Peptides against a protein of PDB entry 5HB3. Designs and how they scored, part 74

Target 1, 150 residues: chain A of PDB entry 5HB3
Amino acid sequence: RQMQDRCMSEYNQRIRNAPEGSIDPFRMACYKIIGRCDLSNRSLDGLQTDVNDWIWLQFNLARETDRSLELAGESYGLAELQASIREIGLKHFPKTAAEDTNGSFGMFFYLQILAGMFEQAIAYLYPFSYVDAVHFAIALTYYGLLRPVD

## One batch from the design tools (peptide; made by RFdiffusion4, then SolubleMPNN)

Design b1_p19_6_s4 (from b1_p19_6, 12 letters changed)
Fold by OpenDDE base, seed 4:
Structure b1_p19_6_s4 (fold): chain B 150 residues (1-150), chain A 19 residues (1-19)
Amino acid sequence: as target 1 above (150 residues)
Amino acid sequence: SPWDKVLKKYFEELAKKNA
């Protein structure tokens, strides 16, 4: 609790006093991940990240915390992440097999699974790969559609 | 969306790999 308060204080001081982009990207990441500061801005400019690093970041920021215990005035949970996944799906990923040129449907399926959007993920995968969709449906059902542990 | 830059790069890399 004291650490979070300190992080928030330091973040607020720096964001007000420092020129844009002058804060070390690693420090900014710490403020976001540990201090949950400025969660409305989920980008970390200045860090060279691949898609895997980006995915890791987004899911770490989407921690489900008890809002009553959260000292930070800002919250970004799984629901917001799921909304983001839906948005990027509509914008960037193929909706049908006919639109699939590079086989990127698998990545969107993966993102939906990570976000706990199991039924939607299976429904999405089905027109691309019937066999895979059936196998995943069986597996997910067997495990009770468990979401990744936060 | 902040996803746009990362996904753009991903798709570019994927296209190169499949080419």
Scores: peptide ipSAE 0.302, ipTM 0.846, DockQ to the pose 0.799
Fold by OpenDDE base, seed 2:
Structure b1_p19_6_s4 (fold): chain B 150 residues (1-150), chain A 19 residues (1-19)
Amino acid sequence: as target 1 above (150 residues)
Amino acid sequence: SPWDKVLKKYFEELAKKNA
């Protein structure tokens, strides 16, 4: 709590006093990840991140902490991340096997799984790879993560 | 969306690998 308060104080002071864009990107990342500061800005400007780094960042920012326990006025949780994943799926990823030109369906499947969107992930994967979809469905069911649709 | 920039890069890299 004390550390978070200090981080927020420093963050606010720097935002108010520093010229725009003068804050070190790594420091900004620390304020976001550790201090949960300004979570509405999900981009780390000035950092070159690949897709893996970006995914890591999004999931680290998406804490399932009870909003009541978040000292930060801003919350970015799993629900918001799931919404973002749905959005990018609609925009960037193939919807059917016929649309798959680059084999990118696996990445979208992966993102859905990471986000706990298990039913949607299996449903998505099924037309691309029946065998894989069945295997994952069995596994997820075993762990109680997939509800069998009767 | 901030995702757009990252995904664009991803797809570009993917295209290069598949070429």
Scores: peptide ipSAE 0.319, ipTM 0.855, DockQ to the pose 0.851
Fold by OpenDDE base, seed 1:
Structure b1_p19_6_s4 (fold): chain B 150 residues (1-150), chain A 19 residues (1-19)
Amino acid sequence: as target 1 above (150 residues)
Amino acid sequence: SPWDKVLKKYFEELAKKNA
């Protein structure tokens, strides 16, 4: 808690006193990840990141903890991340195999799995790859992550 | 959305790889 409070204090001070963009990008990353500062801005300006780094960041910024239990000044939970994933799915990813021109369906499936959206992920994968969907469904069921239906 | 920029790059790279 002391570390988070210090991070928040330093972050607020720098935001007020430092010119925009003058904060070291790595320090900014620390403020966001450790200090939970300014979670409404989920980008790290000044850092060149690929899609994998971006995904890693989003999941590290997301906390499954209840807002009432989070010691950080700001909260961004799994529910918000799931909502974001649904939104980008609607906007950017193919809905059917016929719409798949780039083979990007796997990335959206991956995002849904990471976010714990197991039923939705399997349902999404099914029209693209029946075999893969069945295999993942079996595996998820075995580990108790997917609820089977009769 | 911040996702838009990252995903745009991803799709561009993916398209390039698949060409």
Scores: peptide ipSAE 0.306, ipTM 0.850, DockQ to the pose 0.811
Fold by OpenDDE base, seed 3:
Structure b1_p19_6_s4 (fold): chain B 150 residues (1-150), chain A 19 residues (1-19)
Amino acid sequence: as target 1 above (150 residues)
Amino acid sequence: SPWDKVLKKYFEELAKKNA
């Protein structure tokens, strides 16, 4: 809590006193992750991150926080993340096996699983790999994460 | 979307690896 309060204080001081874009991108990332500051701005301008770092960041920012303890007043939750995953799926990832040119379907499947979109993930994987989709469906059902269609 | 830039880079790197 003390560290979070300090981060928020420093963030507010810098935003008020510094021109836009003058704050070090890594420091800005720390303020967002630790201080939960300005979560509406998720672009992290100036940071050169790979896809893995980006995924890690987005899921950490989407962490469920007790709203009563959120000093920043900004909420970015799982629902918003899931919406973002759906959007990027429609825009960037193959919809069918015939559209798959680089084998990226696995990444989108992975993102959906991480986001708890299990039914959609299995449905997506099915046309690319029937065997894998069935295996994952069995596993998810066993753990009570997949609802069988009545 | 902020995802666009990161994903663009990802696909570029993926293309290089498959090449």
Scores: peptide ipSAE 0.318, ipTM 0.854, DockQ to the pose 0.761

Design b1_p19_7_s1 (from b1_p19_7, 15 letters changed)
Fold by OpenDDE base, seed 2:
Structure b1_p19_7_s1 (fold): chain B 150 residues (1-150), chain A 19 residues (1-19)
Amino acid sequence: as target 1 above (150 residues)
Amino acid sequence: SLAELQRQNAEWAQMLSSS
């Protein structure tokens, strides 16, 4: 708690007073991850990241805790992340096999799986690769993660 | 190549971050 408070204080001070571009983006990332600072901004500007880094950050920032116990003023959980992934899918990923020009459907499938959107992920994957969809469906069902019926 | 895959992943990450 004390460390987080200090991080918040330093973050606020630096964001307001430091010259533009003078702050180490890794330091700012630490403030965000450890100090839970400025959770409304869930990106790390100035850092080279890949999709795995991005999704790791999202999960790290997403907390399923009681709001009263959350040290940050804002609440961001799995539901919000799932909503974000849905929106991203609508904007940036093919909706049908006919729209797929670069094979990016797999990435969206991957993101949905990571976010626990299993039924949606399988449904999405099926028109692109029915074999893969079936295999994943079998596996997810085996582990009790896929709900084919209510 | 691995380099190309990494580039594509980076582009996706940027796209995702800006969404």
Scores: peptide ipSAE 0.186, ipTM 0.797, DockQ to the pose 0.745
Fold by OpenDDE base, seed 3:
Structure b1_p19_7_s1 (fold): chain B 150 residues (1-150), chain A 19 residues (1-19)
Amino acid sequence: as target 1 above (150 residues)
Amino acid sequence: SLAELQRQNAEWAQMLSSS
């Protein structure tokens, strides 16, 4: 608790008082990842990041633990991550093959799979690629990850 | 090219981070 409070204090102080560009981005990342500071902002400023970095960060921040033990005062778990991915899908990714202009459906499928949203991922992929959807469904079923429809 | 792929990936990351 003492360490957490100190991290929060230092993080906030640096945000407010440090000249622009003078803060070590890696240190700030440590405050966020290890210290769990400012979890409402799940982005790493000043670092070159890609989609894999983004999703890695989300998973690290999304703790599957007792929320009562969350020292940061904010709860963020797998359910919240999945909800975020759903919202991202609604806003930024094609809903049908007709809306697909750049083949971005694969990225959204990828994100859903990583987040364990298997049934939704297969359902999403189906109208874009029937064959691929079937193959993934078979594979996921084989590994016990896809639940049968009742 | 790799540079183009990196650019595209960065754009996606930016979009995701802003969501």
Scores: peptide ipSAE 0.191, ipTM 0.798, DockQ to the pose 0.713
Fold by OpenDDE base, seed 4:
Structure b1_p19_7_s1 (fold): chain B 150 residues (1-150), chain A 19 residues (1-19)
Amino acid sequence: as target 1 above (150 residues)
Amino acid sequence: SLAELQRQNAEWAQMLSSS
């Protein structure tokens, strides 16, 4: 708790007092990751990142907590991450093979798999690639990860 | 190419971060 408070203090100080563009983005990232500062912003501004960095950050920031003990809007766990991925999918990724122009369906499938959305991932992949969907389904079943989709 | 894949990945990351 003391460490977190210190991080929050330093974070707030730098945000308020440092000239724009002068803050080390890596340091700010540390405050976010270690200090859990400003979790409403789940991105790393000023850093060159890729999708793997993004998803890593999301998992790092996600924590399972008792929602009943938290104020609305403060909790961010795996369920919220999964919800975010669903929303991202609806906005930015093809729904059907006919909509796919650049093969981006694979990225969305990848994100769903990483987020543990196995059944949804398989269901999503199926219309794009039946063979791949079946192969992944077999593998996921082998490891006890696949459930029927309701 | 690898460069193209990296570019696409970065674009996706930016899109995801803004969502």
Scores: peptide ipSAE 0.203, ipTM 0.803, DockQ to the pose 0.755
Fold by OpenDDE base, seed 5:
Structure b1_p19_7_s1 (fold): chain B 150 residues (1-150), chain A 19 residues (1-19)
Amino acid sequence: as target 1 above (150 residues)
Amino acid sequence: SLAELQRQNAEWAQMLSSS
């Protein structure tokens, strides 16, 4: 906690006092991740990132703990991440095969799987790729991650 | 190509970060 408090202090000091563009974005990223500063902003400005970096950050900032125990006073867990993925899907990804122009459905499927949204992921994939959806469903069921509907 | 895949990935990341 002492280290975390120090990170928070330094982060706040730098964002307020440092000249624009003078702060090392990697250092600021460290303060955000370790110090859990400004969790409402879950992006790393000034850094070139990919989807894996983005999702990694989301999981690192997410906590499956009681909100009362959160040092930063902000709550962001798996449920909130899943909700975010749903919203992203509705906004940015095709809902049907007819809407798919660039094959981006696979990325949304990938994000849903990573977020543990297995049932939704399979349901989403099914109209795009029947064979793949069935195979994933079988595999997920085998590992106890997908429950058959009774 | 790998380069094209990386470009597409970066575009997705930007979209996701802005959401």
Scores: peptide ipSAE 0.198, ipTM 0.803, DockQ to the pose 0.731

Design b1_p19_7_s2 (from b1_p19_7, 15 letters changed)
Fold by OpenDDE base, seed 2:
Structure b1_p19_7_s2 (fold): chain B 150 residues (1-150), chain A 19 residues (1-19)
Amino acid sequence: as target 1 above (150 residues)
Amino acid sequence: AKAEEEKQNAELAKALSSF
């Protein structure tokens, strides 16, 4: 708690008082991840990041606990992440095999799997790769992560 | 091929930052 309060104070002070571009982006990342400061901004400005960095950040910022237990006044959970993944899919990934020009469907499948959207991920993958979809469906079912349709 | 993949991933990461 004291550490978080200190992080919040330092974060706010730096955002307000530091010259533009003078703040170490890694330090700001630490305030966000450890101090849970400014969780409404789920990006790391000034850092070169990839999709793996982004998804890692989202999971670290997401909390499954009730808002009452979160020390941060901001709440972001798995449900919100899943909603974001859905929107990402609609905007940035092919919806059908006919729309796939670069084979990017696999990345969206990956994001859905990471976000626990197993049924949706399999349903999405199926028209792109029948064989892969079946294999993943079998595996997920075996581990109790996919509910077979009756 | 790897460079193009990295470029595509970087472009996607930029798009993802808007969420």
Scores: peptide ipSAE 0.196, ipTM 0.758, DockQ to the pose 0.744
Fold by OpenDDE base, seed 5:
Structure b1_p19_7_s2 (fold): chain B 150 residues (1-150), chain A 19 residues (1-19)
Amino acid sequence: as target 1 above (150 residues)
Amino acid sequence: AKAEEEKQNAELAKALSSF
């Protein structure tokens, strides 16, 4: 608690008082991740990041909120992350094999798997790669992550 | 091929930062 309060204080002081671009972006990232400062902004400004960095950040910032204790405004958990991934899929990834111009379907499949959206991931992959979808379905079933339809 | 993939990944990362 004391460390978190200190991080929040330092973050707020720097964001208000420091000239734009004068703050080390890695330091600001530490305040966000460790201090959980400004969780409404889920990006790392001033850093070059890829999709792996983005998804890593989302999981680090996401917390299973005991809905009983946290005030309604700042809860971001797995359900909200899954909702974000669904929205990303609708906006930025091919919906059908005919729309796939750059082979990006695999990245969306990957994001869905990481977020535990197994049934949706397999259903999405199936029209792009039947063989891969079947292999993943078998593997997920073996680990008890996919329910076999009786 | 690798350079184009990196460019596409960077464009995607930029789009993802809006969520």
Scores: peptide ipSAE 0.196, ipTM 0.757, DockQ to the pose 0.740
Fold by OpenDDE base, seed 3:
Structure b1_p19_7_s2 (fold): chain B 150 residues (1-150), chain A 19 residues (1-19)
Amino acid sequence: as target 1 above (150 residues)
Amino acid sequence: AKAEEEKQNAELAKALSSF
């Protein structure tokens, strides 16, 4: 508790008092990831990041911690991440093969798989690539991650 | 090209940062 309070205090002090551009973005990332500071901001400002960095960060921030134990008062778990991925899909990814101009459907499929949204991922992939959807469905079923509909 | 893929990934990462 004392360590987390100290971390939040130092984080807030640095954000407010440090000259713009003087804060080491990696240090700020450490406060966020390790110290659980300012979890409402799920971005790493001042770092060059890609989609893999983003999803890695989301998984690290998404803890199935008992809400009672997190001093940060913010509960962010796998369910919230899955909800965010669904929203991202609706806004930024093609819904049908006819809408796919950039071939980005694979990235959204990837994000859904990482988030454990297996049934939705297969259902999404199916209209883009039947063969790939079937292969993934077989593999996921083999590992017990996809339940066949009876 | 790798540069175009990086640009697309950067644009997507920027969009994702709002979430």
Scores: peptide ipSAE 0.197, ipTM 0.758, DockQ to the pose 0.731
Fold by OpenDDE base, seed 1:
Structure b1_p19_7_s2 (fold): chain B 150 residues (1-150), chain A 19 residues (1-19)
Amino acid sequence: as target 1 above (150 residues)
Amino acid sequence: AKAEEEKQNAELAKALSSF
């Protein structure tokens, strides 16, 4: 609690009082991740991030915090992340093999797998690559991650 | 090919940052 309060205080002070460009973006990232400051903004300004960085950040910010202790009124957990991934898929990824011009389907499949959306990931991959979908389905089933609909 | 992939990844990262 004391550390979080200090982080929030320092974060707010820096955002308000620091000259533009003087804030170390890595330090701000630390405040966000460790201090859980400004969780409504899920981007790291001033950092060149890729998709891997983005998803890593989402997982770090997505905490099962006891709702009672989060000063930030909205709990962002796995369910909210999964909802975000679904929305991302609808907006930014091909829905069918015919729409895939850039081979980006694999990235969306990857994001779904990371988010634990195994059934949806396999269903999504199937029309793009039947063979790969079957192989992943077998592997996920072997590890008990895919619930075959009995 | 690599430059195009990097560009696509950057565009995707930018799009993802909006979520």
Scores: peptide ipSAE 0.191, ipTM 0.750, DockQ to the pose 0.732

Design b1_p19_7_s3 (from b1_p19_7, 19 letters changed)
Fold by OpenDDE base, seed 3:
Structure b1_p19_7_s3 (fold): chain B 150 residues (1-150), chain A 19 residues (1-19)
Amino acid sequence: as target 1 above (150 residues)
Amino acid sequence: EEKKIKEQNEKWKKMLSSE
């Protein structure tokens, strides 16, 4: 508790008082990851990050914490991450094979698999690649991750 | 290659900032 309060105080002081470009972006990343400061902003400013860095950060920030124990009143878990991925998919990824101009459907499939959205991932992949969807469905079923509808 | 990576990262950042 005392460490978290210190991290929040230092984080807020630096955001408000530091001149633009004077803040070490890696230090700010440490406050976010370790101190869980400002969880409403789940981006790393000043760092060159890709989709892999983004998803890694989301998983590290997503915790099954009892909402009652988080002093900041901010709860971010797997359900919230899954909701975010769903929203990203609706806004930025093709819904049908006809809308796919850049072959980006595979990235959205990958994000859904990482987030444990297996049934939705297979259903999404099926119209783009039938063969791949069937192979993934078989594999996921073998490991007990996909529940076949009886 | 570095230019392509930077462009992809900028596109990704714009995508995340719009949510």
Scores: peptide ipSAE 0.065, ipTM 0.671, DockQ to the pose 0.434
Fold by OpenDDE base, seed 2:
Structure b1_p19_7_s3 (fold): chain B 150 residues (1-150), chain A 19 residues (1-19)
Amino acid sequence: as target 1 above (150 residues)
Amino acid sequence: EEKKIKEQNEKWKKMLSSE
């Protein structure tokens, strides 16, 4: 608790008082990750990040905290992450094989799998790669992660 | 291969910034 409060204080002080561009992005990232500072902004500004960095950050910030203990509005959990991935998918990823110009369907499939959206991931992959979708479905079912809808 | 990764990362950044 003391460490978190200190991180929050330092984060807020730096945001308010530091000249523009003088803040070490890595330090700010540490405050965000460790101190959970400014959870409304789930981006790492000033860092060159990829999809793996993004998803890693989202998972680290997404805590199954008892909603009762988090101050109203700062709760970010798996459900919110899944919603975010869904929105990203709708905006930026092909919905059909005919729309896939860049082969980006695999990335969206990957994000859905990481977020535990297994049924949706398989359903999404199926029109792009039937064989792969079936193989993943079998594997996920074997591990009890895919619930076949009766 | 590095160029492809970089291009993908740039595309990803654009996607994230639009959200």
Scores: peptide ipSAE 0.063, ipTM 0.674, DockQ to the pose 0.556
Fold by OpenDDE base, seed 5:
Structure b1_p19_7_s3 (fold): chain B 150 residues (1-150), chain A 19 residues (1-19)
Amino acid sequence: as target 1 above (150 residues)
Amino acid sequence: EEKKIKEQNEKWKKMLSSE
């Protein structure tokens, strides 16, 4: 608790008082990850990040907190992450094989799998690769992760 | 965040297409 309070204090002081361009982005990242400072902004500003860094950050920040303790605006859990992935998919990934110019469907499939969106992931993959979709469906069913639609 | 994800996706698309 003392460490978290100190992190929040230092984070707020640096954001408000640091000269422009003098903020160490790695230090700010540490405050965000360890101190959970400014969870409304779930990006690492000033750092070159890739999709793996982004998804790693999202999972680290996402917590199943008791709904009773979080003010309605600060809750970030798996459901919110899944919603974010869905929105990203709708905006930035191909919806059909005909729209796929760069083979990016696999990345969106991967993100959905990581987020536990198994049924949606298989449904998405099916029009791009029937064989792969069937193989993943079998595997997910074997591990009890895919709910067959009765 | 969406812009960063788009840029990252473009980088990943290039990586996946080169493999």
Scores: peptide ipSAE 0.036, ipTM 0.655, DockQ to the pose 0.111
Fold by OpenDDE base, seed 4:
Structure b1_p19_7_s3 (fold): chain B 150 residues (1-150), chain A 19 residues (1-19)
Amino acid sequence: as target 1 above (150 residues)
Amino acid sequence: EEKKIKEQNEKWKKMLSSE
């Protein structure tokens, strides 16, 4: 707790007072990850991040903390992450095979799987790759992760 | 958030197109 409080204090101080370009982005990233500072901004500014970095950050920030202990404005859990992924999908990924110009559907499928959005992931993958969707559906069902609609 | 996601997506698209 003391370390987290110090991280938050230092983070806030640096954001407010540091000259432009003087902030070490990696240090700021550490404060965000360890201190959970500014959870409304779930991006690492000044760093070249890829999808793996982004999703890793999201999972680190998303905690199954008892919502009772977090101030309502600072709660970021799996549900919020899933909502974020859904929004990203709607805006930035192809919805149909006809819209897929770059083969990016696989990345969105991957993000959904990582976030535990199994039913949605399979439903999304199906029009792009029937065979893969069926294979994943079988596997997920076998492990009890896919809820077959009765 | 949307702008950052868009920028990231553009980067991801570039990465995916190069793979």
Scores: peptide ipSAE 0.040, ipTM 0.649, DockQ to the pose 0.078

Design b1_p19_7_s4 (from b1_p19_7, 17 letters changed)
Fold by OpenDDE base, seed 1:
Structure b1_p19_7_s4 (fold): chain B 150 residues (1-150), chain A 19 residues (1-19)
Amino acid sequence: as target 1 above (150 residues)
Amino acid sequence: SEEKKKKLNEELKKALSSF
């Protein structure tokens, strides 16, 4: 708790008082991850990040904590992450094979799998690659991650 | 192509930065 309060104080002080562009983005990332500061902004400004970095950050921020015990007035869990991935999918990824000009369907499938959205991931992949969807469905079922609906 | 992959990566980064 003391560390979190200190991180929040330092984060707020730097945002308010530091000259523009002088803030170390890695330090700000540490405040966000460790101190859970400014969880409404889940991007790392000033860092060159890829999809793997983004998803890693989301999982670190998406703590399953009791909302009543979280010092940060903002709660961000797996459910909120899944909601964000759905929204990203609706806005930025192809819904059908005909819309897929860049072959990006695989990335959205990957994001859904990482977020535990297994049924939705398989359903999404099926129209793009039947063979791959079946293989993943078999594997997920074998490991008890996919519930077969009768 | 490598160019298509680069363009896709840039579009994805832009999309993900909005969240």
Scores: peptide ipSAE 0.094, ipTM 0.687, DockQ to the pose 0.536
Fold by OpenDDE base, seed 2:
Structure b1_p19_7_s4 (fold): chain B 150 residues (1-150), chain A 19 residues (1-19)
Amino acid sequence: as target 1 above (150 residues)
Amino acid sequence: SEEKKKKLNEELKKALSSF
């Protein structure tokens, strides 16, 4: 807690008092990840990131704890991440094979799998690749991760 | 193609940064 309090203090001081563009974005990232500062903003400004970096960050920031156990002023859990993934899918990924011009369906499938959205992931993949969807469904079922709906 | 992948990554980055 002492470390977190220091991180919060330094983070707040820097965002308020530092000239724009003078703050090391990596330092700010450390405050966010380690100090859990400003969890409402789950982006890393000034850093070159890709989808893998983004998803890694989301999982690191996510906590499946009761709010009473969270030291941060805000809580972000798996449910919120799943909601974000769903929203991303609705806005930025193809809904059907006919809409898929760039082969991006696989990335959304991947994000859903990482977020534990197994049923949705399989349902999404099915119209794009039947064979792959079946294989993943079998595997997920074997491990008890997929709940077959009758 | 690598170019398409790059473009997709940039688009996704932009999209993801909004969350």
Scores: peptide ipSAE 0.093, ipTM 0.692, DockQ to the pose 0.635
Fold by OpenDDE base, seed 5:
Structure b1_p19_7_s4 (fold): chain B 150 residues (1-150), chain A 19 residues (1-19)
Amino acid sequence: as target 1 above (150 residues)
Amino acid sequence: SEEKKKKLNEELKKALSSF
């Protein structure tokens, strides 16, 4: 708690008082991750990141805890992450094989799998690759992650 | 191609940064 409070204090002080371009982006990233500062902004400004870095950050910031116990003024859990992934999918990924011009369907499938959206991931993959969808469905069922509709 | 993958990653990064 003392460490988190100190991180929040330093983060807020730097955001308010530091000259533009003088803030070490790695230090700010540490405050965000360790101190859980400003969770509404789930990006790392000033850093070269990719999709893997983004998703890693989302999972690190996501907590399935009682909101009353969260020291951060904001709560972000798996449900909110899943909602974000759904929104990203609707806006930025092909809905059908006919719309797929760059092969991006695999990335959206990957994001859904990481977020535990197994049923939706399989349903999404099916029109793009029937064989792969069936194989993943079998594997997920084997591990008890996919519940077949009785 | 590697170039197409790079372009896709950049586009996805830009899209994801908005969330």
Scores: peptide ipSAE 0.093, ipTM 0.691, DockQ to the pose 0.736
Fold by OpenDDE base, seed 3:
Structure b1_p19_7_s4 (fold): chain B 150 residues (1-150), chain A 19 residues (1-19)
Amino acid sequence: as target 1 above (150 residues)
Amino acid sequence: SEEKKKKLNEELKKALSSF
């Protein structure tokens, strides 16, 4: 607790008082990831990040722990991550093959798979690539990850 | 093209930064 309080204090002090551009973005990332500071902002400002970095960060910040034991003032778990991915899909990814101009459907499929949204991922992939959807469905079923809805 | 991929990545990054 003392370490967490110190981490939050240092984080807040640096965010408020440091001259623009003088903050080490890697240090700030450490405060976020290790110190769990400012979990409402799940981005790493000042770093060149891609989708893989983003998803890695989300999984590291996500905790399926007892909320009462969370040292951070905010809780973020797998359910919230899945909700975020659903929202991203609705806003930024094609819903049909006809809407897919950039071939971005594969990225959304990938995000859903990483988040354990297997049924939704297969259902989403099916209209874009029937063959791939069937192959993934077989594999996921083999590993007991896909539950066929009766 | 690499340029289209870059543009897509930038759009995705912008979209993801809102979360």
Scores: peptide ipSAE 0.089, ipTM 0.680, DockQ to the pose 0.540

